# Peptides against a protein of PDB entry 3J47, part 135

Target 1, 121 residues: chain A of PDB entry 3J47
Amino acid sequence: IRLTNQLKSLKGLQSKLKDVVEYLDKVINKELPINHTILGKLQDVFNLLPNLGTPDDDEIDVENHDRINISNNLQKALTVKTNDELMVIYISNLVRSIIAFDDLIENKIQNKKIQEQRVKD
Target 2, 69 residues: chain B of PDB entry 3J47
Amino acid sequence: YEEKEESNLAATKSMVKIAEQYSKRIEEEKELTEEELKTRYVGRQDPKKHLSETADETLENNIVSVLTA

## One batch from the design tools (peptide; made by RFdiffusion4, then SolubleMPNN)

Design b2_p28_3_s1
Fold by OpenDDE base, seed 2:
Structure b2_p28_3_s1 (fold): chain B 121 residues (1-121), chain C 69 residues (1-69), chain A 28 residues (1-28)
Amino acid sequence: as target 1 above (121 residues)
Amino acid sequence: as target 2 above (69 residues)
Amino acid sequence: SREEKRKKVLEELLKEALEKGLIKKVVL
């Protein structure tokens, strides 16, 4: 469900970006008048987007794990954050697995003791 | 798309909380493992079961966190 | 590396589990 939702969001973003590109191309080609409202909204989106275009080592703000690869730099930052989160989850799973294994060992030891007692009786 | 964005935002916030809770859960899992060890020595089945259940809950929470990430 | 630190923590947890006798060779 979550992965499907993320994929749907990414597809939606891709579709919106494509629509924007198509619109901008039409405006550049003078096929459509400049819609200032759309451009203003796009500018707002770009301003809300971390600086996508500057190749400078923009501080990977680890906090916004928005997996939205809006920019390659933000995407990298988000990827790093996601990797960190995945590592935490992995460690947690390992710890839980160790505990579960310990319990399994104990259960096996107990079962063996019970079986040994039954053989003695 | 909006629902997914909201879900992703909620998931991200949940992941931060999960990271904090994970640290606590790891400690709880360690404590439970120690209690299971103690319970093994004491021969009490109930504490061992409780530790196992807590470990399982911690694992489930981690799995949910991974699925949310 | 953060990953290396996590691996170390995992290794430490494994060692602690071994020390606590949680991981005994289940003699089959």
Scores: peptide ipSAE 0.404, ipTM 0.846, DockQ to the pose 0.008; fails the geometry check
Fold by OpenDDE base, seed 3:
Structure b2_p28_3_s1 (fold): chain B 121 residues (1-121), chain C 69 residues (1-69), chain A 28 residues (1-28)
Amino acid sequence: as target 1 above (121 residues)
Amino acid sequence: as target 2 above (69 residues)
Amino acid sequence: SREEKRKKVLEELLKEALEKGLIKKVVL
């Protein structure tokens, strides 16, 4: 459900971006007048996009931690964080699996002992 | 879409909380493992079973967390 | 590396689990 919602949100963003591109193309072709309000909002969105081009802005804006996909440098930092989180989850799953296997082994040993006792009897 | 975005944000916050809870769950799992060890010695299957069940639940929760991540 | 540190923590956890006798060799 959550992954599906994230995918849906991403698809929605992609669709909106496509619509903006189509609108810009129409404006360039003089088919539609420039809507200054839409353009201003779009500029604001672009300004909020992590600057892919300037390596120097050390201001890792804390707010963009959740938006992994948009900017390569921020994406790299977010990818590292995501990899770290995935690694923790992987290790956790491994530990749980080991415990579950240990319990399974013990159950098998107990069952074998019960069978051996039944044969001795 | 907005509901999913809110759900994702909540999921991310939940993941941080899950990481903390996970550390705590690992500790709880260790405690249960000690109980299983004690149960192996005492021959009472119940604490061992409970530890196994808790380990399984912890595993399931981590899998769900990975799938949500 | 952070990954190496995590691997070390995992190995330590495995050792601790072994020391606690939680993991017994399944005698087949």
Scores: peptide ipSAE 0.416, ipTM 0.843, DockQ to the pose 0.008; fails the geometry check
Fold by OpenDDE base, seed 1:
Formats: sequence, C-alpha cells, structure tokens
Structure b2_p28_3_s1 (fold): chain B 121 residues (1-121), chain C 69 residues (1-69), chain A 28 residues (1-28)
Amino acid sequence: as target 1 above (121 residues)
Amino acid sequence: as target 2 above (69 residues)
Amino acid sequence: SREEKRKKVLEELLKEALEKGLIKKVVL
C-alpha cells in the first residue's frame, strides 16, 4: 500500500514537472505570456524543493542561473543521498539475513544434539 | 497525492532515523552474536533465542524500511 | 563501488562461515 502510494505520488509529480517544463518552454518561445501567478506558484514549489532536503545553510545568494544548477546539484545530492540510504538498507538486510542464518545453524545443531540425547536414552 | 506525499515524507524521516538506528542495530547485532557464541559454550538456549529474535526483528525493520523508502 | 565493497564483505562472511564448518554442521 505505502509503496503504491509513493509510486502514485512520484508519477503525479513527474507529470506535473513535465507540464511545468512544457509551460516554461512555451513562455521561452513567447507562445504564451508570462503568467505571474503560475510563475509564483512554480517559484514556491522550487523554494519548497530545497526544504525537502536537509537545509544545508549554504548561501542562497547565488544568482537565478546558478539556482537551476543548484537545483540540479540538489537533485543530484538528493539522488546520492537516496542511493546511500538504499545501500544502507540493503546492507542491513544482508546482515540480518546472515545473523538469521547463523541462528538457524545453531538451532539445527541444538536439535541434532537433542536427538542424539534421545537416542542414548 | 497529498496523503502519499505526507506518507513519503514520513518515510523519508523514518529512513534518516533508520540510518542512525542502523548503526546502533549493527552494534547490537554484534553483541548478540558474541552472546550467542558464548551461549554455545554455556549451552543455555535463552540467550541464543534472544539473539535470533533480535536478528529477525532487525531484518523485519530493514524490510519495512526498504518498503518505505 | 560501495556495493562492491559490501559484496566483498558478504563473500568474506560466507568464507568464514564455510571455514567454521557452519554449513557442514547444518548439513550433518
């Protein structure tokens, strides 16, 4: 259920992002007038995007062109972070599996000893 | 969409906490493994069972973390 | 890569388990 919801949200976000890109392309091509309201909402979304990451207090002072690069860098950083988290989870699962296997082995050894004792009785 | 976003945000926060807990869990798992090794010599089933249960719980938590990621 | 390092650690753990005869003890 949770994964399905996350996937749906991600798909929705992707669709919205595509729509934004298409809108921006139309504005750049002067096919549509600059809608300040849409642009403002988009800016709000972009301003909220950094808040989705750890606010590294790094100086917001870099000009708008750098913001796209910062957004890409932030997205890259977020992607790297996500990858690191996934790796940690993977290793954790592996470690747990190994421990569980060791326990299974020990349980089997104990069971064998119990059976050997029963045969001696 | 908003509910899923909130769920994803909660999951992400949980993952950060999980990463911290993971380091602690690894240490706890090692300690339990040493106790299990000691218990193999002492022949007491209880510490071994506890280690196994803790390992299983740790595995389950990791699986849930993967599913929430 | 980090994944390769993890894989190596896993392989070492598997080797150690084999050396300890844990797998054989489970089979026996």
Scores: peptide ipSAE 0.368, ipTM 0.836, DockQ to the pose 0.008; fails the geometry check
Fold by OpenDDE base, seed 4:
Structure b2_p28_3_s1 (fold): chain B 121 residues (1-121), chain C 69 residues (1-69), chain A 28 residues (1-28)
Amino acid sequence: as target 1 above (121 residues)
Amino acid sequence: as target 2 above (69 residues)
Amino acid sequence: SREEKRKKVLEELLKEALEKGLIKKVVL
């Protein structure tokens, strides 16, 4: 279920990205006015999907480079945040695993003591 | 698509909440370890059990967080 | 590395657990 939902979201995002690119091309060509709603939705998608590889379109014009750099910086910041969160979760899981292991050891010791008592008994 | 978008939004919000709760969970885990230590010395099963349960709950929450992530 | 720092924190936690006697060697 989760993987399927992720895949569906990825496909939807891909389609939306394509639509946005097409729209942006039309705007650049002055065929259409800038639609703020589409840009807002795109921004929302980018905020939700930090790992959507910004196309390495290195060739985007200098003025767009600053905005793209800001967007890339924001995306980088979001990626860093996500990585930090994942790292925290990983550490927490490790710590919990260690605690669980300690408990297992203690339980084993207790069981051994109980068995020793039964033999005496 | 809409269900997935909602799920992703919920997941993002959950991640923020998880990050906040993570610090608390780490502290709960420390408490469990201390209780286990105390139980080893005192031979009281109940404190050890409680510590283990709290550790398990903390682990489960972390696993859910990882899966949401 | 951030990861190395985390490993160190984990190692410290393990050491503290040992020092607190939470981990006793299970003599088999």
Scores: peptide ipSAE 0.377, ipTM 0.839, DockQ to the pose 0.008; fails the geometry check

Design b2_p28_4_s1
Fold by OpenDDE base, seed 5:
Structure b2_p28_4_s1 (fold): chain B 121 residues (1-121), chain C 69 residues (1-69), chain A 28 residues (1-28)
Amino acid sequence: as target 1 above (121 residues)
Amino acid sequence: as target 2 above (69 residues)
Amino acid sequence: LKELLEKLKEEAKKKSEELLKKLLDLLK
């Protein structure tokens, strides 16, 4: 459910960005008049959203590197933090798996000893 | 879309809490491993079983944490 | 948060190494 909602939000944003790009291309090609209202709202969204769509803003502000993945450019620094968190979760899962396997092996050894004792009786 | 965004925000806040809980879970897993080691030495099945169960619970919690991430 | 994650990572690494050693001992 949570992942599905996140995907839906991302898809909605992607669709909106695509529509904006298509509109901008049509304006550049003089096929459609510039809708100033839509463009203004989009600019406001871009100003409020840390630069989601501009490829050139490589300026990952170093200060936000420690926070989890919310939005794309801030999200790159945040992606590093999210990646670190995912790594910790992965390692924890690995540790749990190893413990579970150790217990399984021990149980198998004990079962074998019990069977050997039963055969001797 | 808005519901999903709100859910993602809640999830992000939950991830911070999960990171704190993760440290505690690692300690719990270590305690289970110690009990398993003790059970291995004592030859008692019960302590080993308990350690295994706790390790499984810790693994499950980590999987849930990954799914929430 | 980063510091907490690093601590958690280090603890997880230690546990993983310990568990791996135990598994290797059980396989012998």
Scores: peptide ipSAE 0.450, ipTM 0.855, DockQ to the pose 0.031; fails the geometry check
Fold by OpenDDE base, seed 4:
Structure b2_p28_4_s1 (fold): chain B 121 residues (1-121), chain C 69 residues (1-69), chain A 28 residues (1-28)
Amino acid sequence: as target 1 above (121 residues)
Amino acid sequence: as target 2 above (69 residues)
Amino acid sequence: LKELLEKLKEEAKKKSEELLKKLLDLLK
């Protein structure tokens, strides 16, 4: 459910971005007037989004590592943090899996002991 | 779309909380492993079961954290 | 945050090693 909602939101954003690009192209070509209200809202969204595609990729401030990298440059630092978080989550899942396996093996050993006792009786 | 956006925002806020909870979950998993060791020696099924359940809960929480990350 | 992440990684590593040891002992 959560993943599906995220995917739907991303698809919606992609569609909206496409519409904006098409609108901007039409405005540049003087085919349509600029919808100032929609453009203003989009600009606000872009300003809230981490900078997409500026070549100053190298100075990704380490402090922004905590935020989910939506935009590539701020996103690299955020990606490093996200990668570290994902790594921790992966390790934790691995540990949980190991514990679960240990429990399964122990349960199997116990079941074997119970069966051996039943055969002896 | 709006419902998903709200859900994503809530998920992002939840990720911050997950980082704090993660350390606690690691400790819970460790406790479970200790109870399993104790159960192996003492034959107390109940502590071992409780440890296993705690480990499973910790695993589930980590999976949810991965899905929200 | 980076420091917290490293601490969490170290703790997870320690736990994994302990679990692996327990698993090995159980397999014997």
Scores: peptide ipSAE 0.455, ipTM 0.858, DockQ to the pose 0.010; fails the geometry check
Fold by OpenDDE base, seed 3:
Structure b2_p28_4_s1 (fold): chain B 121 residues (1-121), chain C 69 residues (1-69), chain A 28 residues (1-28)
Amino acid sequence: as target 1 above (121 residues)
Amino acid sequence: as target 2 above (69 residues)
Amino acid sequence: LKELLEKLKEEAKKKSEELLKKLLDLLK
């Protein structure tokens, strides 16, 4: 669900960027007047989105390895930090798994002990 | 699209908290593990069960964190 | 933020190592 939502958001952004490009092309060709309101909103979006200065959302020229970002674009810019965070999450999951296994083993040992006691009685 | 954007924003806000919560969860997991070890030696099932439950909760939270990241 | 992440990573690593040891002991 979350990943799907992120993908939809990215697709929406991509579509908007395409529309902007098309609009700019029309303005350059003198087919349409400049819509200042749309351009202003787009500029605001670009300012709010970290490192979205590139037309291609899939590539970021400027890398910032020191910060973690939830956005895929920001994660690319902050790859090192993102990797570290993911590693921590992975280790945490591993730890939980280990604990679960320990409990399982202990349960097995206890069951065996109970069986041995029953045989002695 | 809007619903997904809102969800992603919420996830981002949660991620900031996850860093703080992670350290706490790690500590909680350690405590549970110690209780399990004690239970193994003492033969008390109740502390062991509690530790197992806390470990499971910690695991679930980590999975959610991964899905949010 | 980076420093906090490094601390978290270190804590996670310690916990994982501890849990792994416990698991190994239980498997024996």
Scores: peptide ipSAE 0.445, ipTM 0.855, DockQ to the pose 0.031; fails the geometry check
Fold by OpenDDE base, seed 1:
Structure b2_p28_4_s1 (fold): chain B 121 residues (1-121), chain C 69 residues (1-69), chain A 28 residues (1-28)
Amino acid sequence: as target 1 above (121 residues)
Amino acid sequence: as target 2 above (69 residues)
Amino acid sequence: LKELLEKLKEEAKKKSEELLKKLLDLLK
């Protein structure tokens, strides 16, 4: 559910960005006037999320390796920290899976003991 | 889209807490494993069941953490 | 935060090794 919602939000953002790019291209080609209201809202979004560059803005140098950020572009700057955190989460999931497997084996052993007791009775 | 954005915001807020809770969850998992080992030797089924349940809860929390990361 | 993450990683690694050992013992 959560991943599906994130994917939907990302798809919506991608569609909006595409529309903005198409609009900007038309403005550059003098086919349409600049819509200042749309540009102002986009600027406000960028001001609230300063590291939301376009994926093609290669200019975001990897400065903050120690912080995980929501933006993929900021994640490049924080790639080391993000990778370490993801690795920890992955290992934790692996540990949980091992524990669950151990419990399953123990349950099987107990079931065998119960069956052996029933055969002796 | 708006509903998903709200969900993502809630997830992001949860991420800050996940780092603190993660260490505690790891310790809880260790305790459960020890109880399971003790139950094998003593034949106490109840501690083993409790360990399994806590391990499952720990797994679920890790999955939520991965989804939030 | 980095130090906390490293500690968490080390704890997770230790738990994984312990669980693996227990699993191997159960399989024997």
Scores: peptide ipSAE 0.433, ipTM 0.849, DockQ to the pose 0.031; fails the geometry check

Design b2_p28_4_s3
Fold by OpenDDE base, seed 5:
Structure b2_p28_4_s3 (fold): chain B 121 residues (1-121), chain C 69 residues (1-69), chain A 28 residues (1-28)
Amino acid sequence: as target 1 above (121 residues)
Amino acid sequence: as target 2 above (69 residues)
Amino acid sequence: LDKLLEALKQKAKENAEKLLKKLEELLK
């Protein structure tokens, strides 16, 4: 199972990398603006890698000085960063939802107390 | 390659800035939660309302950040 | 109900702290 997931992640990364390369080629050819496709590919990577929230697999092999490896490492780093950002946003939304729920509960309690007081009067 | 790298760097910097803003918003939400707790003890609606409003604002900002990310 | 609210608040706080930590790690 873990190996299969890793393989799937690798395939997703490979696909995204391919898409990035294709996008770069399109940008070089002036067919598409640079930023939107990179973002779309990042989103695709995130969609393909739902478990990117586990920090442990960050063994970015720093060794290969080849521009391709640097680009891949940068892309991977950007992907990780984007994933982390999405995670932060998700958690923040969760926190906000919890706070909103707490307020709702408090309001309900207050309303109940007001109703009880009205019944006593 | 260089232009792409520069674009990626700019995107990364933007993400870092968003993260910082998010951290600040989380802190604001925490402050609101404290006010809510205080209001719960004091029985004053105003601090709770303020906490709720700040939490809602924080949530909204996060949603906007998600939509813009 | 009060205990539930407190638990939710604590969970929210914990989540917020985790998010902040992750964000800080990304910024480094």
Scores: peptide ipSAE 0.431, ipTM 0.844, DockQ to the pose 0.016; fails the geometry check
Fold by OpenDDE base, seed 4:
Structure b2_p28_4_s3 (fold): chain B 121 residues (1-121), chain C 69 residues (1-69), chain A 28 residues (1-28)
Amino acid sequence: as target 1 above (121 residues)
Amino acid sequence: as target 2 above (69 residues)
Amino acid sequence: LDKLLEALKQKAKENAEKLLKKLEELLK
């Protein structure tokens, strides 16, 4: 369910991004006037995207292809962040499993000692 | 689409919360390990048990976090 | 067995510390 929802959201986002790109291309080609509402929605989408690292002021012109790369870098960064979080969770689970195993071993040792004491009595 | 977006947003927020809680859980696990070590040397079952329980709780929380992620 | 347990504990501790550091980095 969650994965399916994520996939659906991603597909929806992809479709929307495609529409935006098409719109922007039309605006660049002066085929359509700049629709501020669409740009506002796009900005909202970008604002909902985690802050792509502030491009240093000088890289502004490379921004559009780099913004796609930056959006990809942000998506990549988000993916990396998600991966990192998953890794952390995985490691934590491993640690907990190890601790639980240690406790199990100790319990076994204690049980053995108790049995040995019972045999001596 | 919207439901999935909301779900993803909720999941992301949950992950952040999990990360915060994770640090605490790690500390709890460490405490349990120390108690286990002490119990191993002193032969006191109670501290060891408490450590084990804390580790288990930490593990469970991590599992829930994994399932939520 | 005691040595194995101790080694496991040490490994768990190391992993926990690494995880903690990563979490701290993520929280910054």
Scores: peptide ipSAE 0.407, ipTM 0.849, DockQ to the pose 0.013; fails the geometry check
Fold by OpenDDE base, seed 2:
Structure b2_p28_4_s3 (fold): chain B 121 residues (1-121), chain C 69 residues (1-69), chain A 28 residues (1-28)
Amino acid sequence: as target 1 above (121 residues)
Amino acid sequence: as target 2 above (69 residues)
Amino acid sequence: LDKLLEALKQKAKENAEKLLKKLEELLK
């Protein structure tokens, strides 16, 4: 279990690093604005790593060069933030859908009552 | 590095603001649903319609927020 | 039907509250 979790975390970190590198390359090539590309890649990482669970996966293995680690930490933090924002938006949409469904049910009930009244008349 | 950090900080602040706005919109949607429930009891069609429209507007705003994120 | 609608509304509220809590945690 621990080793599997560590391997999973390492794979996640590797993917994130790859995404960061790809983002940096795109920024250097002026293909994408720095922030939007980071955000997009972070979203991609979240889609690929559905188990970016607790924000406490701050275990960025700080083993590599301090500056690269800082950049990776920042990208990870941005990814987590983006994921949280997406979750908020998702929940909001879900709530809206529930409200809309409630209204639909109410409308259906009213229509049924109107029809029943017409049959009695 | 510093420019990236500043940009990330700004993005984070913007996301917090969006989250607050989202929370407010969710509350507005709940209020509309309550009004719809009340309208069911009163038999007034207009309040129910208004609640539904407001819920739809809240949903649309959330979708736009997702698309702009 | 009214009970089901109310239950759905409550579920939506709970989900919204959970999302807000997560946002607050991210802001800390």
Scores: peptide ipSAE 0.421, ipTM 0.848, DockQ to the pose 0.016; fails the geometry check
Fold by OpenDDE base, seed 3:
Structure b2_p28_4_s3 (fold): chain B 121 residues (1-121), chain C 69 residues (1-69), chain A 28 residues (1-28)
Amino acid sequence: as target 1 above (121 residues)
Amino acid sequence: as target 2 above (69 residues)
Amino acid sequence: LDKLLEALKQKAKENAEKLLKKLEELLK
C-alpha cells in the first residue's frame, strides 16, 4: 500500500512535469498564450523544489535536513540520511534475528536434553 | 496522490515516534534476553518464551518501520 | 556457545543503542 502510494505520487509528478513541458513548448511556439496563473503555480512548485542545479552548498544543508526526498544533490544528502536510517533498521532487525536464533538454539538444546532423558529411562 | 502524501507524512512522523519506541523496544529486547538467560538457569520455559516473544514483536516492529521508511 | 550467544546479544544491544542515539539526533 505505502509503496504503491509513493509510486502513484511519483507518477503524478511525472505526468504533471510532462504537462508543464508540453505547455512551455506550446508557449515558446506561440501556439497558446502564456497562462499567468499556471506559470505562477509552476513557479511556486519550482520554488518548493530543491534547487538541483545551483551549487550553493550552504542553503542545501539547512532546508534539506527534514523533508526532501525529491532533488538529486539534496537527494544525495537525504540519501545519506535515509541510508543511515536503513542501516539502523537493518542492525535492529539483525539484533532481533540473533535473539530469535538464540531462543531457537536454546529450544533445540532443551528438546535434545528431553530426548536424551527419554532414551536413558 | 494526496492520500499517499498524507500517509507518507504520517509515516514520517510515526518514524520519529518509532525511533523513540525503538529505544524502548531495544530495552524490552534486552529484558527478554535477560529472561531467556534466567530461563536457561531455572529450566523454566516461561520466561524464555516471553523473551522470545518480545524479541519477535520487536523484529516485527522493525520490519514495519523499514516498510514505512 | 552460550558465551558466544551472550557476546552476540551484547553486540546487538550496543548497535541498537547506537542506532537509537542516531535516531534521537535526527529527531532533534
Scores: peptide ipSAE 0.446, ipTM 0.852, DockQ to the pose 0.013; fails the geometry check

